# Peptides against a protein of PDB entry 5OOQ: the designs that were tried, part 23

Target 1, 227 residues: chain A of PDB entry 5OOQ
Amino acid sequence: YREDVRQVVTHPANALSFLQPGRLVEISVNGKDNYGWGAVVDFAKRINKRNPSAVYTDHESYIVNVVVNTMYIDSPVNLLKPFNPTLPEGIRPAEEGEKSICAVIPITLDSIKSIGNLRLYMPKDIRASGQKETVGKSLREVNRRFPDGIPVLDPVKNMKIEDEDFLKLMKKIDVLNTKLSSNPLTNSMRLEELYGKYSRKHDLHEDMKQLKRKISESQAVIQLDDL

## One batch from the design tools (peptide; made by RFdiffusion4, then SolubleMPNN)

Design b1_p11_1_s2 (from b1_p11_1, 8 letters changed)
Fold by OpenDDE base, seed 3:
Structure b1_p11_1_s2 (fold): chain B 227 residues (1-227), chain A 11 residues (1-11)
Amino acid sequence: as target 1 above (227 residues)
Amino acid sequence: SSFQLLEQPPL
């Protein structure tokens, strides 16, 4: 049930509007590499230049660039490819007793464990020397200020996920948390039915993104003509 | 370092 909630929360139709620069997200890559809380730089639709007809799942259809402060110091960070969520071998978080560094890594929505109800102020050029380390210091300060954990976005109150089936799922989870002694209700909600309802919202988001790009391109052209 | 926590109000 927690995974079902995560699937709904991290679906593009719900998550993308909350992935503004500086948004805190909890990161787990391939279910094994826990980077902890990182900060969103930006996101883009996943495009395969070699195979433009490549179909990705909804959760793999976007790449999110995130700053982490838990990268193992000897990780081959120079092998990281921009907008490639397939991380090179040896890219991993530091283990206990190992030194860590700040890095920008590309992840999929499926690598988001939770979305925080906090945003950092992000520098304009995160790739400039020392900027990642500044964000890394801010991440440490956040963790210091929230010793009980970083507050997670409420899917209903904050994210405004008002789907009836999702609300029923949340209610079932609440009941199960109170009734730990009763057999797990075997009725997994079909995630496919939930995803079908989010399709329209996802399409609207893509349309808005295309519109914003056209506006930005038009402004860039105007700036070029004024030069 | 100006740590600005931007609490986004709920839309």
Scores: peptide ipSAE 0.104, ipTM 0.794, DockQ to the pose 0.114
Fold by OpenDDE base, seed 1:
Structure b1_p11_1_s2 (fold): chain B 227 residues (1-227), chain A 11 residues (1-11)
Amino acid sequence: as target 1 above (227 residues)
Amino acid sequence: SSFQLLEQPPL
């Protein structure tokens, strides 16, 4: 269901109007390389100069240039080609303990995990020396100010996606989330834990009653033998 | 401020 929502949100008909310069987007390339939150520079329709008749999927039909501050420092960023979403080998986010740098990477809409309800003030020329690092500082400041996460655009309230099937999907997700948050499984596990505690308490109480009966019967037998 | 929270995106 989350992927279904993502597919709708990142569809060109819905996403492009929210990809203004400075818009924050959460980036995952090829489902493996998580760059975290980046800032949109611009976007363009994908054009294949070698094959003008190339047909791309809707989610691959646009290239979004984004500033990330999580690029591994030793990544071959000089090999990045503008408007080519096929990233060179070695282009990856920094792992834990590795140093990162700021870079502009071209991505497809399919590489957008979420669209933030936040926009940075972007430099006029992001390619100028030091400008990417300025955006990188702004990204760090945003992350510092939103420790619980950057606000994501609401597909219905903010993006105005009013498709009936999408609304039904969102309603189903909300019901499921409510059911998960109301945790009938946790209530059932709590019931099982409660029943387990009650069962153990009841078993102990029955065992104590049986022991008291056996003691009383043995005392009755001892009294009969002393007679 | 280096950023703006957008309640409503500019169309």
Scores: peptide ipSAE 0.146, ipTM 0.790, DockQ to the pose 0.175
Fold by OpenDDE base, seed 4:
Structure b1_p11_1_s2 (fold): chain B 227 residues (1-227), chain A 11 residues (1-11)
Amino acid sequence: as target 1 above (227 residues)
Amino acid sequence: SSFQLLEQPPL
């Protein structure tokens, strides 16, 4: 159901009117490379100069240029081709402990995980030296201001998606969420956040248990030497 | 307003 919602939200008929410069979008390339929240520079209809007869799916028919601040520092960003969403090998987000840089990447609508209800003021010339880094600072500031996550556009209230089948889908999701909310274990997003908090709490609890065990073992050794 | 605008931090 979440993917079905994403497909509707990211469809050109719905998404393009919200892809203004500075619009925050959550980026997942090929469902694998999570760049987090980036800022829209611009978008254009995808044109294949080599194959003008190329037919793209609706979600692949537009190229969105986005600034990300999570690009791995050693990624071959110089190999990025404008308006080519097929990213070179080695273009990836930085992993934990790796350094990141700001980059402009071309993505398809299919690489948009969510559309944020926020817009940054974008530099007039994003290609000028230092301008991407300015946007990168702004993205960090947004993440700092929204520790619980960047607000997502409501498909119905904000995007005004009034399709009857979509509304039925949303109602089904609401019913499922209500049923899932009655079962504390099954709220998957809360489960991931709860699982993230629970995993961190569990890891901290296990670390604390191990530390307490080591302290108790050390105290037991000290008591044996005093005998 | 359908979206919130955030100013860029001053350089």
Scores: peptide ipSAE 0.059, ipTM 0.727, DockQ to the pose 0.662
Fold by OpenDDE base, seed 2:
Structure b1_p11_1_s2 (fold): chain B 227 residues (1-227), chain A 11 residues (1-11)
Amino acid sequence: as target 1 above (227 residues)
Amino acid sequence: SSFQLLEQPPL
């Protein structure tokens, strides 16, 4: 059920409007490389210049650039290619006892574990010297302030995912969390229907993208004065 | 370090 929710939340039709610069996202690459919470720099539609006819899944169809502060210090970060989510060998999070650095990595939507209900102030030029480290300090401060975890966007209340089948899924999860008993497998068929709806919504979203970005940018600013 | 808590009103 958690994966099903994640698939819906990270679908382009739902996620992209919340991937503003500075949005916190929890990052897991290839289901193994956990970078923790990073900050969104930007995103773009994935374009394969070598194969323009390449069809990507919805979750692989966008590249999100994120600042992480957990990159292993000896990772070959110089080999990172902008907008290439196929990370070079050796690009990994620091393990316990290892030193980490700040890096910008390109990820797919599928590498987003959670979308946070927090947004950092982002430097205008993240590639400028010291700017990544500034974001890294902000990420550390956020983690310090939220020892019990960074607040995650509520899919219904915050993301306004109002699809009836999704709401039913959420209700089932709530019931399961209370009753410990019921098997998640029956909801897979509803996911296909959900994805069909989201695919159509995504097409409409791309057409309305400029308008939604403006609306999202205007609503985002509760400045916490104390940082 | 400035972070914004986005209580996004429901978009």
Scores: peptide ipSAE 0.047, ipTM 0.728, DockQ to the pose 0.164; fails the geometry check

Design b1_p11_1_s3 (from b1_p11_1, 7 letters changed)
Fold by OpenDDE base, seed 5:
Structure b1_p11_1_s3 (fold): chain B 227 residues (1-227), chain A 11 residues (1-11)
Amino acid sequence: as target 1 above (227 residues)
Amino acid sequence: SSFQLLEPPPE
């Protein structure tokens, strides 16, 4: 269900207005490479010069450039291509015990785990010598000041997502979190219905498909356990 | 301060 909320929050219709320079975002690339909290540099609509007719999902249709301070020191950062979210092999966050450096990486909206309610003061030219490191220091300071975690934007209070279907979705998620033990299948179906309504209204078709898949997988697991 | 809290969380 957290993923369902994430899909709504990171949709261009909701997220882009909060991706100002310096906005903190929590980054997970390909669901495996967790860079932690980074700072937004800028974003642009994804354009495939080689294939102008390329169709991207809503969550892949924009490229967000972010400064991270958790890049593995020996990562081939020189191979990073601007506005290319397909990261070269070897680009990864530092593991425990490894040294890290600051880097600017291009990511899709789908790689945003959370949007923070904090914004750094960004250098005018992030490519200038030492500027990424300055941002890196700021990120460390933020993490120091928020040991319990960086405040995340509230979808309703902060992001002003006032869609009735979304509000109902959120409410049902809360109920599900409380009542997961009673009838997960029925609750999941209701959640799917609400998400479907929201998706239709906001053209979030891909997110709906993903949700349906997760629900189906959950149902399969339940069936296996009943078996 | 190197960062700004844009909207303080409600108390």
Scores: peptide ipSAE 0.070, ipTM 0.777, DockQ to the pose 0.144
Fold by OpenDDE base, seed 1:
Structure b1_p11_1_s3 (fold): chain B 227 residues (1-227), chain A 11 residues (1-11)
Amino acid sequence: as target 1 above (227 residues)
Amino acid sequence: SSFQLLEPPPE
């Protein structure tokens, strides 16, 4: 269901109006390269100059340029081609312990994991020296201020997606989440009742042991008196 | 501030 929601949210009809310069988006390229939250520079309709008749899926029909601050420092960023979402080999996010740099990368809508409810103030010329690093600092500050995560746009309340099927999907998800939260196994009351039953069984067992001990002691005393 | 929270317009 999460993927279904993502597909609807990242559809051009819904997403493009929220991809203003500075909009924060969570980026995952090819399902494996997670760049984290980046900032939108701009977007354009994807045009294949070599094959003008090329038909792209809706989610691949636009190119979004984003600033990321998680690019691996030794990535061949000089090989990046504007508006080409097919990234050169070696372009990847920094792993844990690796150094990162700021870069502008072209991505498709399909590479957007989430759209944030935050927008950065973007430099006028992001390609100018030092401007990407400025955005990178801003991204770090945002992450610092939102330790529990950057707020995501609500598809219904914020994005105003009013499709009936989508609303039904959202309702189903809400019901499932409620059921999961009310799961008897995680319900504290049921756990307390279960623990209470175990406690009572233990108490009964202990009482039986004590009673058997008392009977045994009384029999032992009788045997001593009969001797 | 380097960023702005974009709240939806009041309904």
Scores: peptide ipSAE 0.046, ipTM 0.709, DockQ to the pose 0.134
Fold by OpenDDE base, seed 3:
Structure b1_p11_1_s3 (fold): chain B 227 residues (1-227), chain A 11 residues (1-11)
Amino acid sequence: as target 1 above (227 residues)
Amino acid sequence: SSFQLLEPPPE
């Protein structure tokens, strides 16, 4: 059910309000390339200039540009196309023992494993020389300060996801974590039911986005200046 | 550089 939660959390109606510049996100591309925690630069709705009528799934309908500090040093980063989430062959994270560099990569919402409850202060021009490396140093410092892991946004308390079926799912997960056993109740809720609700709310996407943005903007912020 | 931790607003 972790994947079901991820599908709801990363849906545009929920995620976009929390993808401010500097937001930390955990990144996995194509289910195989784990870049770890990166920092959001910006995002935009995915537009196909060659085929304006192209239809994307909700989770592929936006492109998020993120700074990662785990790019393999010999990756063909010069072949990266801005706002193109189809990454060139050879673009991958560094393996153990390999050297890494900082890079800005375009990803879809589907490539987000988790959304962190932390934001970095981002340089004004992240693509300028040395700026990505500055963010990379900050990412390393954050990981050092949070040895038990970067805190993840709580879908209910922080993201204000109040859908009844989602709340039921969360409750079931809590029960499963406690009992470590399956029961007939586990078969009652699946991604199809939850995703169906959010898919039907697609027409209300902007309204939901605006509401959640207002909530996000009203959140208390603790700033750590020593980073 | 600085970072911020976001918390929900008080009730």
Scores: peptide ipSAE 0.036, ipTM 0.705, DockQ to the pose 0.111; fails the geometry check
Fold by OpenDDE base, seed 2:
Structure b1_p11_1_s3 (fold): chain B 227 residues (1-227), chain A 11 residues (1-11)
Amino acid sequence: as target 1 above (227 residues)
Amino acid sequence: SSFQLLEPPPE
């Protein structure tokens, strides 16, 4: 069910309107390289100049450039090609104990695990010296503020996905979550994870409202101290 | 830190 939801959420018809600059997205490349939460720089329709007749799947038809702060420090980031989602060998997230750096990587929609209900303020020129690191600091701050996870967009409430089949799927998930909440021990780890994600989503909506207030208050305080 | 959370797009 999670994958089904992900497929719908990350479909261009649904996702693109939420991939504004600074939008937080959770990134997994090739199903194995988990970069965690990154920030959207921009996106573009995938164009193959060498093969203009190339047909991509819906989830591979767009390239999203994202800033990640989890790139392995020794990754050959200089080999990254803009708008080429086929990442060079060695491009990977840092493992435990390894140092990481900030990088902009091109990914497909299929590499998006989740779309966050948060947006960072993005520098106008992310390629300028130090700008990626600034975003990286912001990402760390977000993670610090959301220890239980970054709020995910609600597909129905926030994304306004009104597809009947999807709504039925969501209802089924809700029913399962309700059953999980009533009997957590009998439910599969997957259902618990689903429930956890949805529960986090529900909690995250309230947390987002609270966090927005706290951030607004904190920014107001910082602005007052800087004056 | 210049962390600015932007509001979700207006419905």
Scores: peptide ipSAE 0.041, ipTM 0.722, DockQ to the pose 0.129

Design b1_p11_1_s4 (from b1_p11_1, 7 letters changed)
Fold by OpenDDE base, seed 1:
Structure b1_p11_1_s4 (fold): chain B 227 residues (1-227), chain A 11 residues (1-11)
Amino acid sequence: as target 1 above (227 residues)
Amino acid sequence: SSMQLLLPPPE
């Protein structure tokens, strides 16, 4: 069920309006490479220039560029291609005892484990020398300030995901947290219906992309130092 | 309105 919530939260119809520059996201690539919390640089719709007819899933249809501070130092970062979420072999997070560096990696929405309720102030030019490292320091500072974990966006309160089926899913999760009885079949059917709704909402998002951006930009901003 | 928290660059 947590995965089901993640699928809803990371769907383009819901996630894109919260992927502003500096937005913190928790990153897991291919379900195995955990980079921890990174900062969003930007995102773009995935376009295959070689095959314009290529169809991507909703969660793979966008590329999010993120700064991570956990890249293994000996990773072939020079082989990273902008806007190519298919990472070269050897691109991985540092393991325990290994040194890490800052890197910008292109990921899909499917690689987002969580969206944080925090944003970093991002340098104007992240590609400039030393700028990634500055973001890396900021990420370390965030982790220091939130030892119990970075606050995650509330899907309902913050993201305004108020779809009835989603709310029912959330209630079921709450119940299941207390009761081990899961009915996977009923949940899967509801998920398909929910996905269908979000796919339609995604189309609306593309049409209303400018409006949603304006709404997200108009949100109240509080600095962490004021807390 | 969802409140956003911003962290300034480290000094």
Scores: peptide ipSAE 0.078, ipTM 0.805, DockQ to the pose 0.393
Fold by OpenDDE base, seed 3:
Structure b1_p11_1_s4 (fold): chain B 227 residues (1-227), chain A 11 residues (1-11)
Amino acid sequence: as target 1 above (227 residues)
Amino acid sequence: SSMQLLLPPPE
Protein backbone atom coordinates (compact mmCIF):
# COMPACT_ATOMS: atom_id res chain seq x y z
CA TYR B 1 0.00 0.00 0.00
CA ARG B 2 2.90 2.37 0.63
CA GLU B 3 4.08 1.70 -2.90
CA ASP B 4 0.58 2.37 -4.21
CA VAL B 5 0.59 5.73 -2.42
CA ARG B 6 4.06 6.46 -3.82
CA GLN B 7 2.87 5.70 -7.35
CA VAL B 8 0.01 8.17 -6.99
CA VAL B 9 2.12 10.86 -5.31
CA THR B 10 4.92 10.62 -7.89
CA HIS B 11 2.58 10.61 -10.88
CA PRO B 12 3.26 13.70 -13.07
CA ALA B 13 -0.27 15.03 -12.53
CA ASN B 14 0.43 15.28 -8.78
CA ALA B 15 4.21 15.57 -8.34
CA LEU B 16 5.30 18.18 -10.91
CA SER B 17 3.58 21.11 -9.20
CA PHE B 18 5.64 20.35 -6.07
CA LEU B 19 9.01 19.96 -7.84
CA GLN B 20 9.96 23.63 -7.61
CA PRO B 21 13.64 24.57 -7.38
CA GLY B 22 14.90 23.70 -3.91
CA ARG B 23 12.15 21.18 -3.10
CA LEU B 24 13.52 18.36 -0.99
CA VAL B 25 12.98 14.85 -2.35
CA GLU B 26 14.11 11.49 -1.07
CA ILE B 27 15.92 9.61 -3.83
CA SER B 28 16.31 5.93 -4.60
CA VAL B 29 17.66 5.06 -8.05
CA ASN B 30 16.74 1.67 -9.53
CA GLY B 31 15.53 0.54 -6.11
CA LYS B 32 19.16 0.04 -5.01
CA ASP B 33 21.00 3.33 -4.80
CA ASN B 34 19.69 5.40 -1.89
CA TYR B 35 21.03 8.95 -2.08
CA GLY B 36 18.87 10.19 0.79
CA TRP B 37 17.35 13.65 0.63
CA GLY B 38 18.33 15.88 -2.28
CA ALA B 39 17.20 19.25 -3.62
CA VAL B 40 15.39 19.75 -6.93
CA VAL B 41 17.15 21.96 -9.47
CA ASP B 42 14.60 21.71 -12.26
CA PHE B 43 12.64 19.22 -14.36
CA ALA B 44 11.81 18.70 -18.02
CA LYS B 45 9.73 16.39 -20.15
CA ARG B 46 11.81 13.47 -21.36
CA ILE B 47 12.57 13.75 -25.06
CA ASN B 48 14.39 11.10 -27.02
CA LYS B 49 16.22 12.93 -29.80
CA ARG B 50 17.13 9.66 -31.50
CA ASN B 51 13.62 8.27 -31.32
CA PRO B 52 11.03 11.04 -31.12
CA SER B 53 8.28 8.42 -31.19
CA ALA B 54 9.55 6.80 -27.99
CA VAL B 55 6.76 6.31 -25.47
CA TYR B 56 7.63 6.43 -21.80
CA THR B 57 5.53 5.46 -18.82
CA ASP B 58 4.09 8.38 -16.87
CA HIS B 59 6.69 7.93 -14.12
CA GLU B 60 9.55 7.85 -16.66
CA SER B 61 8.25 10.65 -18.90
CA TYR B 62 9.99 13.46 -16.96
CA ILE B 63 13.56 14.02 -15.86
CA VAL B 64 14.22 15.74 -12.55
CA ASN B 65 17.66 17.20 -11.88
CA VAL B 66 18.55 16.98 -8.20
CA VAL B 67 21.52 17.95 -6.05
CA VAL B 68 22.69 15.18 -3.76
CA ASN B 69 25.46 15.35 -1.15
CA THR B 70 25.93 11.57 -0.88
CA MET B 71 27.64 10.79 -4.21
CA TYR B 72 30.62 8.46 -3.83
CA ILE B 73 33.80 10.52 -4.26
CA ASP B 74 35.28 8.19 -6.89
CA SER B 75 32.10 8.03 -8.98
CA PRO B 76 32.65 9.03 -12.62
CA VAL B 77 30.53 12.17 -12.30
CA ASN B 78 32.14 13.62 -15.43
CA LEU B 79 30.25 10.99 -17.44
CA LEU B 80 26.88 12.27 -16.24
CA LYS B 81 24.79 13.54 -19.13
CA PRO B 82 22.26 16.26 -18.44
CA PHE B 83 18.69 15.03 -18.89
CA ASN B 84 19.79 11.41 -19.25
CA PRO B 85 18.38 9.37 -16.34
CA THR B 86 20.35 6.29 -17.41
CA LEU B 87 23.29 6.80 -15.08
CA PRO B 88 26.78 5.60 -16.06
CA GLU B 89 28.22 2.55 -14.38
CA GLY B 90 29.92 3.46 -11.11
CA ILE B 91 27.56 6.32 -10.28
CA ARG B 92 26.44 5.43 -6.77
CA PRO B 93 25.99 6.82 -3.27
CA ALA B 94 28.83 6.54 -0.79
CA GLU B 95 28.66 3.59 1.56
CA GLU B 96 29.37 3.78 5.28
CA GLY B 97 32.94 4.92 5.81
CA GLU B 98 33.34 6.23 2.24
CA LYS B 99 33.76 9.90 1.37
CA SER B 100 30.99 11.67 -0.49
CA ILE B 101 30.72 14.69 -2.78
CA CYS B 102 27.94 16.87 -4.09
CA ALA B 103 26.59 16.14 -7.56
CA VAL B 104 23.67 16.97 -9.80
CA ILE B 105 22.01 13.81 -11.09
CA PRO B 106 19.11 13.37 -13.49
CA ILE B 107 16.41 11.05 -12.14
CA THR B 108 12.92 9.94 -13.14
CA LEU B 109 9.81 10.44 -11.02
CA ASP B 110 9.98 6.73 -10.26
CA SER B 111 13.22 7.38 -8.34
CA ILE B 112 11.43 9.66 -5.86
CA LYS B 113 10.63 7.88 -2.60
CA SER B 114 9.14 10.91 -0.87
CA ILE B 115 8.51 14.60 -1.47
CA GLY B 116 9.44 16.77 1.49
CA ASN B 117 7.46 19.65 2.92
CA LEU B 118 10.63 21.79 2.78
CA ARG B 119 12.25 23.93 0.11
CA LEU B 120 15.79 25.33 -0.02
CA TYR B 121 16.80 28.63 -1.53
CA MET B 122 18.77 27.54 -4.58
CA PRO B 123 21.72 29.32 -6.17
CA LYS B 124 20.93 31.00 -9.50
CA ASP B 125 23.63 28.98 -11.26
CA ILE B 126 24.03 25.55 -9.71
CA ARG B 127 26.78 24.69 -12.22
CA ALA B 128 29.01 27.50 -11.01
CA SER B 129 31.99 26.51 -8.89
CA GLY B 130 31.10 25.86 -5.26
CA GLN B 131 27.33 26.16 -5.70
CA LYS B 132 26.59 22.45 -5.40
CA GLU B 133 28.62 22.37 -2.19
CA THR B 134 26.56 25.25 -0.81
CA VAL B 135 23.41 23.23 -1.41
CA GLY B 136 25.17 20.26 0.16
CA LYS B 137 25.80 22.27 3.33
CA SER B 138 22.13 23.25 3.40
CA LEU B 139 21.11 19.60 3.10
CA ARG B 140 23.35 18.72 6.06
CA GLU B 141 21.81 21.53 8.08
CA VAL B 142 18.30 20.27 7.29
CA ASN B 143 19.24 16.78 8.41
CA ARG B 144 20.70 18.24 11.61
CA ARG B 145 17.50 20.19 12.33
CA PHE B 146 15.27 17.20 11.64
CA PRO B 147 16.95 14.26 13.39
CA ASP B 148 13.66 12.33 13.39
CA GLY B 149 13.32 12.79 9.63
CA ILE B 150 12.35 15.47 7.16
CA PRO B 151 8.60 16.13 7.11
CA VAL B 152 6.90 14.57 4.09
CA LEU B 153 4.11 16.29 2.16
CA ASP B 154 0.70 15.00 3.14
CA PRO B 155 -0.95 13.76 -0.09
CA VAL B 156 -4.38 15.01 0.99
CA LYS B 157 -3.73 18.03 3.20
CA ASN B 158 -0.72 19.44 1.34
CA MET B 159 -0.90 18.01 -2.19
CA LYS B 160 -4.71 18.25 -2.36
CA ILE B 161 -5.13 14.83 -3.95
CA GLU B 162 -8.91 14.55 -3.68
CA ASP B 163 -9.55 11.51 -5.85
CA GLU B 164 -12.17 9.31 -4.19
CA ASP B 165 -10.31 6.09 -4.87
CA PHE B 166 -7.13 7.56 -3.43
CA LEU B 167 -8.97 8.76 -0.34
CA LYS B 168 -10.34 5.25 0.09
CA LEU B 169 -6.80 3.91 -0.19
CA MET B 170 -5.59 6.34 2.48
CA LYS B 171 -8.45 5.38 4.78
CA LYS B 172 -7.63 1.72 4.34
CA ILE B 173 -3.99 2.41 5.19
CA ASP B 174 -5.02 4.34 8.30
CA VAL B 175 -7.28 1.50 9.37
CA LEU B 176 -4.50 -0.98 8.74
CA ASN B 177 -2.03 1.10 10.72
CA THR B 178 -4.44 1.11 13.62
CA LYS B 179 -5.28 -2.58 13.10
CA LEU B 180 -1.74 -3.68 12.10
CA SER B 181 -2.16 -6.59 14.47
CA SER B 182 -4.47 -8.68 12.25
CA ASN B 183 -5.40 -8.53 8.54
CA PRO B 184 -2.83 -7.38 5.99
CA LEU B 185 -4.86 -6.22 3.02
CA THR B 186 -2.86 -8.12 0.38
CA ASN B 187 -4.80 -6.88 -2.61
CA SER B 188 -3.21 -3.95 -4.38
CA MET B 189 -5.79 -1.41 -5.37
CA ARG B 190 -6.68 -1.27 -9.03
CA LEU B 191 -3.98 1.29 -9.73
CA GLU B 192 -4.91 1.18 -13.41
CA GLU B 193 -8.29 2.76 -12.76
CA LEU B 194 -6.70 5.37 -10.53
CA TYR B 195 -3.99 6.10 -13.11
CA GLY B 196 -6.58 6.56 -15.82
CA LYS B 197 -7.86 9.61 -13.96
CA TYR B 198 -4.37 11.01 -13.44
CA SER B 199 -3.39 10.45 -17.07
CA ARG B 200 -6.17 12.78 -18.13
CA LYS B 201 -4.87 15.38 -15.67
CA HIS B 202 -1.35 14.90 -17.00
CA ASP B 203 -2.49 15.76 -20.52
CA LEU B 204 -3.81 19.02 -19.09
CA HIS B 205 -0.62 19.68 -17.11
CA GLU B 206 0.73 22.32 -19.44
CA ASP B 207 -2.55 24.21 -19.33
CA MET B 208 -2.84 23.92 -15.56
CA LYS B 209 0.83 24.64 -14.87
CA GLN B 210 0.24 28.37 -14.71
CA LEU B 211 -2.67 27.97 -12.35
CA LYS B 212 -0.76 25.66 -10.02
CA ARG B 213 2.19 28.05 -9.94
CA LYS B 214 -0.09 30.92 -8.99
CA ILE B 215 -1.54 28.85 -6.17
CA SER B 216 1.93 27.86 -4.97
CA GLU B 217 3.19 31.45 -5.07
CA SER B 218 0.23 32.62 -3.03
CA GLN B 219 0.94 30.13 -0.26
CA ALA B 220 2.38 31.44 2.96
CA VAL B 221 6.10 30.83 3.25
CA ILE B 222 7.65 30.15 6.64
CA GLN B 223 11.37 30.12 7.16
CA LEU B 224 12.82 27.20 9.10
CA ASP B 225 14.24 29.65 11.63
CA ASP B 226 10.66 30.58 12.53
CA LEU B 227 9.95 27.01 13.55
CA SER A 1 -3.50 26.36 2.53
CA SER A 2 -0.43 24.25 3.34
CA MET A 3 2.45 26.55 4.25
CA GLN A 4 5.77 25.99 2.52
CA LEU A 5 8.87 25.85 4.68
CA LEU A 6 11.96 27.58 3.28
CA LEU A 7 15.53 27.24 4.47
CA PRO A 8 17.98 30.02 3.60
CA PRO A 9 21.54 29.23 2.56
CA PRO A 10 23.84 28.43 5.46
CA GLU A 11 25.94 31.41 6.73
Scores: peptide ipSAE 0.076, ipTM 0.808, DockQ to the pose 0.419
Fold by OpenDDE base, seed 2:
Structure b1_p11_1_s4 (fold): chain B 227 residues (1-227), chain A 11 residues (1-11)
Amino acid sequence: as target 1 above (227 residues)
Amino acid sequence: SSMQLLLPPPE
């Protein structure tokens, strides 16, 4: 039930406090375009200027700008619009054998596969010449240091989500995983129901604030040399 | 190139 866990982790109440500038996130757009690990620039609540009353799902209600180093070189990156998660046609990651470049792309929370337990120190102006490429080099170095994969935040241990409803959801996932082979659809529906209950019960902003505080209490710094 | 810093998550 990786997808079910992802839904919980990437919910605004849980994810936003971990989307600080430089946070590593694994990116998949539209379920097909895998950009790999990128670095968060910033995020903002999604606003529809044409329809201010537009209601988005929780996972589509925020736009996250991320630096990726896997953009296909011939992608029309000049057509990218800030805070517009609807990417132009031709925007895609480079395939094997293709050249890639660094780019800043706007994504929704739904495009986050994983949140890493690492954060890069980001340039103040990512739009300045050479800054994206600097971040791109850092991303390559991180990948080199973690050949088995960049470590993912543990929802309980690292994200400090100790809410009883969340813990019940996690426990249910474990139980349902044992039964997945017998009734996948029923198990998935039950997880969705539990997720829905959790989402409706908790205030997004308050939960985010609490988690952000916990994160800020202690941090270590590791300098990456040879960049 | 500029050196980058990594911040591990808090324990």
Scores: peptide ipSAE 0.061, ipTM 0.794, DockQ to the pose 0.146; fails the geometry check
Fold by OpenDDE base, seed 5:
Structure b1_p11_1_s4 (fold): chain B 227 residues (1-227), chain A 11 residues (1-11)
Amino acid sequence: as target 1 above (227 residues)
Amino acid sequence: SSMQLLLPPPE
């Protein structure tokens, strides 16, 4: 269910209006490299100059530049190519005990785990010396102020996602969460297992796939009208 | 109202 919600939230039709400079986003590249919370610099439509006919999925069709403060210090950050979300080998978050640095990395929407309900004041020129580090300090301060986690945008209340199928999905999730929360035997691990079982039982994954398809179809129509 | 908390740069 969380992944299903994430797919809707991170869809261009919903996410882009919330990717203003300074917007906090939680970053997971390829579902493995967790950079934690970073700050949006900007975004652009993904254009392959070498292959203009390249078709990207909706979640891969935009590149978001984000400042992270968790880059491994010995990562080959000099090999980062602007507007190339395919990160060079060795670009990774610092592990426990390793030193980290600030870096700007290009990511796809699919690498956004969550969108925060917070926005930093961003330097005018993030490429200027010391500016990334300033943002890095701000990120540390945010983490200090929110020890229980950065507030996430509510898809309905904040993002105003009004799709009927999505609202139905959210209601199902809320009902499920209520049922899980009412079970005193649910520790966090059991909750996740149960959530997974309930998710499968309620076919929410299929509902989300259908919703994603409808969203994609709607976007395709808009693109056709813009041609 | 999405309370967008704008945090100033740290001093």
Scores: peptide ipSAE 0.060, ipTM 0.780, DockQ to the pose 0.533

